# Ledger of designs, part 20: peptides against a protein of PDB entry 4N7V

Target 1, 222 residues: chain A of PDB entry 4N7V
Amino acid sequence: TLRSITSPLVAHRLKPIRQKTKKAVVSILDSEEVCVELVKEYASQEYVKEVLQISSDGNTITIYYPNGGRGFPLADRPPSPTDNISRYSFDNLPEKYWRKYQYASRFVQLVRSKSPKITYFTRYAKCILMENSPGADFEVWFYDGVKIHKTEDFIQVIEKTGKSYTLKSESEVNSLKEEIKMYMDHANEGHRICLALESIISEEERKTRSAPFFPIIIGRKP

## One batch from the design tools (peptide; made by RFdiffusion4, then SolubleMPNN)

Design b1_p10_5_s4 (from b1_p10_5, 5 letters changed)
Fold by OpenDDE base, seed 3:
Structure b1_p10_5_s4 (fold): chain B 222 residues (1-222), chain A 10 residues (1-10)
Amino acid sequence: as target 1 above (222 residues)
Amino acid sequence: MVEPIEPPEM
């Protein structure tokens, strides 16, 4: 099943973006829908042959073929759907479209990993919890130049000297120099606080019918 | 085959 290889993408709160590759254009729209335009070249002109339009919650996929499959000239936005539109739920998406959905999902996940959800200024650093899940990326930019980037898979450290390295196990973290451990301790504390705030704010947001609370900024640079 | 492209800084 598609669900066994990916979950529905989540594009809520993401800023609009449009990125072109040789074979496709992927967009996050103002509506927070995600569009994948499949591109072919004819006589040095690019045409959109197929469009996957995915809802912001990833659960609905609308597929259409511009100009009856003849294609529509590539423009600054996806072509509008006309006739012969197919609509699928996530669990009913034909297998032939799974790779294209996965592409959209990976793109959205990458965008989310670079989209601030909570920005928290401490005495020593700017901390940023990102939108991706599970295990949101967490970045700490110390005012003295040290940077720590935590992901679900690794921790990257950039020291004052510019020396950079990646930690992939607890053993490696435990083997850090004492000076670096102090930065790591601060990063971990900031991370804990951001996660706690995320939980509290998300719960309050669920109880209200107001505009989204995220992204949020806590404090200011000293 | 569609290859992902890294988004710019957000």
Scores: peptide ipSAE 0.037, ipTM 0.740, DockQ to the pose 0.183
Fold by OpenDDE base, seed 5:
Structure b1_p10_5_s4 (fold): chain B 222 residues (1-222), chain A 10 residues (1-10)
Amino acid sequence: as target 1 above (222 residues)
Amino acid sequence: MVEPIEPPEM
């Protein structure tokens, strides 16, 4: 099943973006829908031959073939759907489209890892919890130039000198110099606070059923 | 299939 290889993409709160490759254009629209345009080149002109339009919650996929399958010239936005539209739920999406959905999903997840959900200014750093899940990326930009980037898979440290290294185990973290451990401790504290606030704010958002509370900024740069 | 490209910082 598709669900066994990916989860429904979640594009809520993401800013519009359009990224072109040779064979595809992926877009997050103002509506927070995600479009994958499959591109073919004919006589030095690029045409959109197929479009997957995915709802913001990833659960609905609309597929159409522009201009009766002849293709529509590539433009600055996806072509409008015509009468030859197929609509699927996530769980009934034909297997032939799974790879294209996975492409969209991976792109959205990448965008989410770059999208601030909580920005928290401490005395020493700008901390940012990102939108991706599970295990949201967490970045700490210390005002003195040190940077720490935490992901589900690793911790990257950039020192004042510009020296960078990646930590992938607790043993490596424990082997850090004392000076760097101080930065790590502060980063971990900021991370804990952001996660706690995320939980509290999300619960209040659920209760109020209002417009999204995120992204949110806590504090200010000193 | 095409792989996703790195989006800009947001």
Scores: peptide ipSAE 0.036, ipTM 0.735, DockQ to the pose 0.149
Fold by OpenDDE base, seed 1:
Structure b1_p10_5_s4 (fold): chain B 222 residues (1-222), chain A 10 residues (1-10)
Amino acid sequence: as target 1 above (222 residues)
Amino acid sequence: MVEPIEPPEM
């Protein structure tokens, strides 16, 4: 099943973006829908042959073939659907479209990992919890130039000198220089706070059923 | 399909 390969993509709260590759253009629209335009080059002109329009929650996929399948010239936005539109739920999406959906999903997940959900300014750093899940990326930009980037898979440290390294185990973290451990301790504290705030705010958001609370900024740069 | 390239910082 498609679900065994990927979960429904989640594009909520993401800013619009359009990324062109050789074979496709992927967009997050103002509506937070995700569009994959399949592109073919013919006679030095690029044409959109197929469009997958995916809802912001990833559960609805609308597929259409511009200009009766002849293709529509590539523009600055997806072509409008006209005739012969197919609509699918996530769970009934034909297998022939799974790879394209997965492409969209990976793109969205990548964008999410770069999209601030919570920005928290401490006395020493700008902390940012990103939108991706599970295990959201967490970045700490210390005002003195040190940077720590935490992901589900690793921790990257960039020292004041520009020296960078990646840590993948607790033993490696424990082997850090004492000076760097201080930065790590602060980063971990900021991370904990952001996660706690995320939980609390999300719960209130659920109860209120109003406009989204995220992204949110806590504090200010000193 | 090709993998998406890294988007700019949001």
Scores: peptide ipSAE 0.038, ipTM 0.739, DockQ to the pose 0.169
Fold by OpenDDE base, seed 2:
Structure b1_p10_5_s4 (fold): chain B 222 residues (1-222), chain A 10 residues (1-10)
Amino acid sequence: as target 1 above (222 residues)
Amino acid sequence: MVEPIEPPEM
């Protein structure tokens, strides 16, 4: 099943973006829907031959073929669906579209990993918890130039000198120099706080059903 | 096959 290889994409709270590659244009719309436009070049003109429009919660996929399949000239936005529209639920999406959905999902997930959900200023650093899940990226920008980037898979450290290295195991973390451990300790504390705040705020969002509280900024740069 | 996309920093 599609669900066994990916979860429904979640584009909520993401800013609009449009990114073109050779074969596709992917967009997050103002509506927070995601569009994948499949592009074909013909006579030095680019045409959109197929569009996957995915709902913000990833559960509904609308597929259409612009201009009766002849294609629509590539523009600054996806062509509007007109005729020959198919609508699928995530679990009923034909397998032939799974790769395209995965493409959209990976794009959205990457955007989420770069989208601040919580910004927390400490005395020493700007901490940022990102929107991606599970295991949201967490960045710490120390005011003295040190940077720590935590992902689900690794921790990247950039020292004041610009020296960069990646930690992938607890043993490597434990082998850090004492000075770096201090930064890591602070990063971990900031991370803990952000996760706690995320939980609290998310619960309030669930209760109120109002406008989203995220992104949120806590504190200020000293 | 759709090409991989690298979104810019946001």
Scores: peptide ipSAE 0.039, ipTM 0.741, DockQ to the pose 0.182; fails the geometry check

Design b1_p10_6_s1 (from b1_p10_6, 3 letters changed)
Fold by OpenDDE base, seed 4:
Structure b1_p10_6_s1 (fold): chain B 222 residues (1-222), chain A 10 residues (1-10)
Amino acid sequence: as target 1 above (222 residues)
Amino acid sequence: EEIVLELPEF
């Protein structure tokens, strides 16, 4: 099943963005829907031959073929659906579209990993918990120039000198210089706090059923 | 402020 290889994408709270590759253009719209435009070149002109429009919650996929399948010239936004429209639920999406859905999902996850959910200013750093899941990215920008970027897979450190390295195990973290460990300790504390606040705020958001509380900013730069 | 993405090819 599609569900066995990916969860429904979640584009809530994401800002509009459009990214072009050779064979596809992927977008988040103002409506927070996600579009994958499949592009083909003919006579030095790019045409959109197929569009997958995915709801913000990832559960509804609308597929259409612009201009009766002949294609529509690539523009600065997806072509409007006019004909040859099919609508699917996530669990009923034909397998032939799974690759395209996965591509949309990867795009959304990438955007989410760069989209602040919680910004928390400490005495020493600007901490940012991102929107992606599971294991949201967490960035710490120390005011003195040190940067720590935590992902589910690794920790990247950029020192004051600009020296950059990646840590993938606890043993590597434990082998850090003492001065860097202090930055890591602060980053970890900021991370813990952001996760705790995310939980509390999300619960209140659920109870109130109001507009989203995120993104939020906590504190201010000293 | 703007998100810069490097997407892999489809």
Scores: peptide ipSAE 0.125, ipTM 0.822, DockQ to the pose 0.745
Fold by OpenDDE base, seed 3:
Structure b1_p10_6_s1 (fold): chain B 222 residues (1-222), chain A 10 residues (1-10)
Amino acid sequence: as target 1 above (222 residues)
Amino acid sequence: EEIVLELPEF
């Protein structure tokens, strides 16, 4: 099943963006829907041959073929659907479209990993918890130039000298120089606080019917 | 700031 290889994508709170590659253009729209446009070149002109339009919650996929499959000239936005529109739920999506859905999902996840959900200013650093899940990316920009980037898979450290390295295990983290451990300790504390705030705020969002609370900024730069 | 992504080819 599609569900065994990916979950429905989640594009809520993401800003509109359009990214072009050779064979596809992927977009997040103002509506927070996600579009994959499959591109073919003919006579030095690019045409959109197929469009997947995915709802913001990832559960509904609308597929259409511009101009009856002849294609529509590539523009700055997806072509409007006309005839021969197919609508699928996530669990009923034909297998031939799974790769394209996964492509959209990876794109959305990448955008989420770079989209601030919580910005937290401390005495020493600007901390940012991102939108991706599970295991949201967490960045710490110390005012003295040190940078720490935490992901589910690794921790990247950039020292004042510009020296950069990646830590992939607890053993490597434990082997850090004492001076770097101080930065890591501060980063971890900021991370803990952001996760705690995320939990509290998310619970309040569930109880209220107002506009989304995220993204938020806590504190200010000293 | 605007997000610029390095998206792999489809």
Scores: peptide ipSAE 0.122, ipTM 0.822, DockQ to the pose 0.778
Fold by OpenDDE base, seed 2:
Structure b1_p10_6_s1 (fold): chain B 222 residues (1-222), chain A 10 residues (1-10)
Amino acid sequence: as target 1 above (222 residues)
Amino acid sequence: EEIVLELPEF
């Protein structure tokens, strides 16, 4: 099943973006829908042959073939869905479209990993919890130039000198220089606080059914 | 701040 490969993408709260590659253009629209435009080149002109338009919650996929399948010239936005429209739920998406959906999902997840959900200013650093899940990326920008980037898979450290290294195990973390451990401790504290705030705020959002609280900024730069 | 992505090819 598609669900065994990926969960429905979630594009809520993401800013519009459009990114072109050789064979596809992927977009997050103002509506927070996600579009994958499949591009082919003919006589030095790029044409959109197929479009997958995915709802912001990832559960509805609208597939259409511009200009009766002849393709529509690539523009600054997806062509309107006018011809040969099919609509699927996530669980009913034909397998032939799974790769394209996965591509959209990866794009959205990448955008989410770079989209601030919580920004928290401490005395020493700007901490940012991102939108991706599970295990949201967490960045700490220390005002003295040190940076720590935590992901689900690794921790990247950039020292004041610009020296960069990646830690993938607890043993490597434990082997850090004491001075770096101080930064890590602060980062971990900020991370814990952001996760706690996320939980509290998310619960309030659920209860109130109001406009989203995120993204949110806590504190201010000293 | 604008998000700049390096998306893999399809």
Scores: peptide ipSAE 0.124, ipTM 0.822, DockQ to the pose 0.816
Fold by OpenDDE base, seed 5:
Structure b1_p10_6_s1 (fold): chain B 222 residues (1-222), chain A 10 residues (1-10)
Amino acid sequence: as target 1 above (222 residues)
Amino acid sequence: EEIVLELPEF
């Protein structure tokens, strides 16, 4: 099943963006829908031959073939659907489209990992919890130039000198220089606070049933 | 605030 490969993508709260590769253009629209445009070159012109338009919650996929399958010249936005439109639910999507959906999902997860959900200013750093899930990315930008980037898979450290290294185990973290451990301790505390606030704010958002509370900014740069 | 991404090729 498609569900065994990926979960439905979630594009809520993401800003519009358009990214082009050689064979595809992927977009998040103002509506928070996600579009994959499949591109083919013919006679030195790029044409959109197929479009997957995915709802913001990932559960509905609309597929169409511009200009009766002849293709439409690539533009600054996806071509409008006209004829031969198919609509599928996530669980009913034909297997021939799974690779394209997975590509859209990976794109959305990448965007989410770079989209601030909570920005928290401390005395020493700007802390940012991102939108991706599970295990949201967490970045700490210390005002003195040190940077720590935490993901599910690793911790990256950039020191004042520009020296960069990646840690993949707790033993490596425990072997850090004492000076770097101080930065790590602060980063971990900021992370704990952001996760706690995320939980509290999400619960209030659920109760209120109003406009989204995220993204939020806590404090201000000193 | 604009996100710059390095996407893998499709």
Scores: peptide ipSAE 0.124, ipTM 0.823, DockQ to the pose 0.791

Design b1_p10_6_s2 (from b1_p10_6 with D2E I5L)
Fold by OpenDDE base, seed 5:
Structure b1_p10_6_s2 (fold): chain B 222 residues (1-222), chain A 10 residues (1-10)
Amino acid sequence: as target 1 above (222 residues)
Amino acid sequence: EEIELELPEF
């Protein structure tokens, strides 16, 4: 099943973006829908031959073939659907489209990993919890130039000198120099606070059923 | 602000 290889993508709160590659253009629209435009080149012109338009919650996929399958010249936005539109739920998406959906999902997850959900300014750093899940990326930009980037898979440290290294185990973390451990301790505390705030705010958001509370900024740079 | 991404090829 498609669900066995990916979950429905979630594009809520993401800003519009359009990214072109050789064979595809992927976009997040103002509506927070996600579009994958499959591109072919013919006579030195790029044409959109197929479009997958995915709802912001990932559960609905609309597929169409511009200009009766002849293609539509690549433009600054996806071509509008006209005729011969197919609409599928996530669980009913034909297997032939799974790779394309997965590509959209990877794109959205990448965007989410770079999209601030909570920005928290401490005395020493700008802390940012990102939108991706599970295990949201967490970045700490210390005002003195040190940077710590935590992901589900690793912790990257960039020291004041620009020296960069990646930690992938607790043993490596425990072997850090004392001065770096201080930064790590602060980063971990900022992370804890952001996660706590996320939980509290999400609960209030659920109760109010209003416009999204995120992204939020807590404090300001000293 | 636009997010800069390194998106893999399809």
Scores: peptide ipSAE 0.099, ipTM 0.808, DockQ to the pose 0.780
Fold by OpenDDE base, seed 3:
Structure b1_p10_6_s2 (fold): chain B 222 residues (1-222), chain A 10 residues (1-10)
Amino acid sequence: as target 1 above (222 residues)
Amino acid sequence: EEIELELPEF
């Protein structure tokens, strides 16, 4: 099943963006829907042959073929659907479209990993918890130039000298120089606070029926 | 700010 290889994508709170590659253009629209346009070149012109439009919650996929499959000239936005439209739920999506859905999902996850959910200013750093899940990316930009980037898979450190390295295990973290551990300790504290605030704010958001609370900024740069 | 992405080819 599609569910065994990916979950429904989640594009809520993401800003519109359009990314072009050789064979596809992927977009997040103002509506927070996600579009994959499959592109083919003919006579030095690019045409959109197929469009997958995915709802913001990932559960509904609308598929259409512009101009009866002849294609529509590539533009700055997806072509509008007309007649030959198919609508699928996530669990009923034909297997032939799974790769394209996965592509959209990877794109959304990438965007989420770069989209601030919580920005927290400390005495020493700007901390940012991103929108991706599970294990949201967490970045710490120290005012003195040190940077720490935490992901689910690794921790990247950029020192004042510009020296950069990646830590992939707890043993490597424990082997850090004492001066770097101080930065890591601060980063971890900021991370803990952001996760705690995320939980509290999410619970309060569940109790309300207003606009989303995220993204949020806490404090200000000293 | 504006997000710039490097997405793999489809």
Scores: peptide ipSAE 0.099, ipTM 0.807, DockQ to the pose 0.811
Fold by OpenDDE base, seed 2:
Structure b1_p10_6_s2 (fold): chain B 222 residues (1-222), chain A 10 residues (1-10)
Amino acid sequence: as target 1 above (222 residues)
Amino acid sequence: EEIELELPEF
């Protein structure tokens, strides 16, 4: 099943963006829907031959073929659906479209990993919890130039000198120099706080049915 | 702040 490969993409709260590659253009729209435009080149002109429009919650996929399948000239936005539209639920998406959906999903996940959900200023650093899940990226920009980037898979450290290295195990973390451990300790504390606040705020958001609380900024740069 | 991405080719 598609679900065994990927979960439905989630584009809520993401800003509009358009990414062009050779064979596809992927976009997050103002509506927070996601579009994959499949591009073909004919006579030095690029045409959109197929469009997958995916709902912001990833559960509905609308597929259409612009201009009766002849293609529509590539523009600054996806062509509007008109005729011959197919609509699928996530669980009923034909297998032939799974690769395209996965492409959209990876794009959205990448955008989410770079989209601040919580920005938290401490005395020493700007901490940012990102939108991606599970295991949201967490970045700490220390005002003295040190940077720590935590992902689900690794921790990247950039020292004041610009020296960069990646840690993939707790053993490696435990083997850090003492001065770096101090930065890591602060990063971990900031991370804990952001996760706690995320949990509290998201629960209140769920209960109140108000406009989204995220993204939020806590504190200010000293 | 604008997000810049490097997405692999389809």
Scores: peptide ipSAE 0.096, ipTM 0.807, DockQ to the pose 0.833
Fold by OpenDDE base, seed 4:
Structure b1_p10_6_s2 (fold): chain B 222 residues (1-222), chain A 10 residues (1-10)
Amino acid sequence: as target 1 above (222 residues)
Amino acid sequence: EEIELELPEF
């Protein structure tokens, strides 16, 4: 099943963005819907041959073929759905579209990994918990120039000198210089706090059933 | 402020 490969994408709270590759253009719209435009080149002109428009919660997929499948000239936004429109739920999406959905999902996850959910200013750093899941990215920008970027898979450290390295195990973290460990300790504390706040705020958001509370900024730069 | 992405090819 598609669900065994990926969960429904979640584009809530994401800002509009459009990115072109050779064969596809992927967008988040003002409506927070996600569009994958499949592009073909003909006579030095690019045409959109197929569009997948996915709801913000990832559960509804609208697929259409511009100009009856002849294609529509590539523009600065997806073409309007006019011809050959099909609508599917996530669990009923034909397998032939799974790759395209996965591509949309990867795009959304990438955007989410760069989208602040919680910004927390500490005494020493600007901490940012991102929107992606599971295991949201967490960035710490120390005011002195050190940066720590935590992901589900690794920790990247950028030192004051500009030296950059990646840590992928606890043993590597434990082998850090004492000076760097201090930064890591602070980053971990900021991370813990952001996760705790996320939980509390999310619960209140659920109770109120109003406009989203996120993104949120806590504190200010000293 | 603007998000810069490096998305792989489809």
Scores: peptide ipSAE 0.098, ipTM 0.807, DockQ to the pose 0.778

Design b1_p10_6_s3 (from b1_p10_6, 3 letters changed)
Fold by OpenDDE base, seed 2:
Structure b1_p10_6_s3 (fold): chain B 222 residues (1-222), chain A 10 residues (1-10)
Amino acid sequence: as target 1 above (222 residues)
Amino acid sequence: EEIELELPDF
């Protein structure tokens, strides 16, 4: 099943963006829907031959073929769905479209990993919890130039000198120099606080039918 | 702040 290889993409709260690659253009629209435009080149002109438009919650996929399959000239936005429209639920998406959906999903996850959900200013650093899940990326930008980037899979450290290294195990973390451990301790504290705040705020969002509270900024740069 | 992405080709 598609669900066994990916979850429905979630594009809520993401800003519009459009990225062109060789064979596809992927976009997040103002509506927070996600579009994959499949591009073909004919006579030095690029045409959109197929479009997958995915709802912001990832559960509905609308597929259409511009100009009856003849294609529509590539523009600055997806062509409007007018011809040969098919609509599928996530669980009923034909397998032939799974790769395209996964591509959209990876794009959205990448955007989410770079989209601040919580920005928290401490005395020493700007901490940022990102939108991706599970295991949201967490970045700490220390005002003295040190950077720590935590992902689900690794921790990247950039020292004041610009020296960069990646930690993939607790053993490696434990082997850090004491001065770096101080930064890591602060990063971990900021991370814990952001996760706690995320939980509290998300619960309030659930209880109240208000507009999204995220992204949120806590504190200010000293 | 604008998000810059590096997504592999489809």
Scores: peptide ipSAE 0.090, ipTM 0.807, DockQ to the pose 0.802
Fold by OpenDDE base, seed 3:
Structure b1_p10_6_s3 (fold): chain B 222 residues (1-222), chain A 10 residues (1-10)
Amino acid sequence: as target 1 above (222 residues)
Amino acid sequence: EEIELELPDF
């Protein structure tokens, strides 16, 4: 099943963006829907042959073929659906479209990993918890130039000298120089605080049913 | 700020 490969994508709170590649254009719209436009070149002109439009919660997929499959000239936005529109739920999506859905999902996840959910200013750094899940990316930009980037897979450190390295295990983290451990300790504290606030704010958001609380900024730069 | 992404070709 598609569900065994990926979960429904989640595009809530993401800003509109359009990314062109050789064979596809992927977009997040103002409506927070996600579009994959499949592109073919003919006589030095690019045409959109197929469009997948995915709802912001990832559960509904609308598929159409511009101009009866002849294609529509590539523009700055997806072509409007007119005829021969198919609508699927996530669990009923034909297998022939799974690769395209996964592509959209990877794009959305990438955008989420670079979209601030919580920005937290400390005495020493700007901390940012991102929108991706599970295990949101967490970045710490120290005012003295040190940077720490935490993901589910690794921790990247950029020192004042510009020296950069990646840590992939707890053993490597424990082997850090003492001066770097101080930065890591601060980063971890900021991370803990952001996660705690995320939990509290999410619960209040569930109760109030108003406009989204995220993204938020806590504190200010010294 | 605006996000710039590097996505692999489809």
Scores: peptide ipSAE 0.088, ipTM 0.806, DockQ to the pose 0.799
Fold by OpenDDE base, seed 1:
Structure b1_p10_6_s3 (fold): chain B 222 residues (1-222), chain A 10 residues (1-10)
Amino acid sequence: as target 1 above (222 residues)
Amino acid sequence: EEIELELPDF
């Protein structure tokens, strides 16, 4: 099943973006829907032959073939659907479209990993919890130039000197120089706080059922 | 239709 390969993509709160590659254009629209435009070149002109339009929650996929499958010239936005539109739920998506859905999903996940959900300014750093899940990326930009980037898989440290290294285990973290451990401790505290705030704010958001509270900025740069 | 995953920087 598609679900065994990937979860439905989640594009909520993402800003619009359009990225062209050789064979596809992927977009997050103002509506937070995600579009994959499959592009073919004929006579030095690029045409959109197929469009997958995916709902912001990833659960609905609308597929259409512009201009009756003849294709529509590539423009600055997806072509409007005309005729012969197919609509599928995530679990009913034909297998022939799974790769394209996965492409959209990976793109969205990448965008999410770079989209601030919570920005928290401490006395020493700008902390940013990103939108991706599970295990949201967490970045700490210390005002003195040190940078720490935590992902689900690793921690990257960039020191004042520009020296950069990656840590993949607690043992490696424990082997850090004491001065770097201080930065790590601060980063971890900021991370803990952001996660706690995310939980609290999300719960309040659920209760109010209003416009999204995220992204949110806490504090200001000193 | 085959597509290559060319995930862009954001």
Scores: peptide ipSAE 0.054, ipTM 0.743, DockQ to the pose 0.092
Fold by OpenDDE base, seed 4:
Structure b1_p10_6_s3 (fold): chain B 222 residues (1-222), chain A 10 residues (1-10)
Amino acid sequence: as target 1 above (222 residues)
Amino acid sequence: EEIELELPDF
């Protein structure tokens, strides 16, 4: 099943963005819907031959073929759905479209990994918990120039000198210079706090059923 | 403020 490969994408709170590749254009719209435009070139002109429009919660997929399947000239936004429209739920999406959905999902996940959910200013750093899940990215920008970027898979460190390296195990973390360990300790504490705040704020958001509380900024730069 | 993304080709 598609669900065994990926969960429904979640584009809530994401800002509009459009990115073109050779064969596809992927967008987040003002409506927080996600569009994958499949592009083909004919006579040095690019045409959108197929569009997948996915709801912000990822559960509804609208597929259409612009201009009766002949294609519509590529523009600065997806063409309007006018021809050959099909609507599917996530669990009823035909397998032939799974690759395209996965592509949309990867795009959304990438955007989410760069979208602040919580910004927390400490005495020493600007901490940012991102929107992606599971294991949201966490960035720490120390005011002295050190940067730590935590993902589910690795920790990247950028030192004051500009030296950059990636850590993928606790052993490597434990082998860090004492000076760097201090930065890591602070980053970990900021991370813990952001996760705790995320939980509390999310619970209040659920109770109120109001407009999103996120993104949120806590504190201010000293 | 603008997000720069590097998405692989489809």
Scores: peptide ipSAE 0.090, ipTM 0.805, DockQ to the pose 0.769

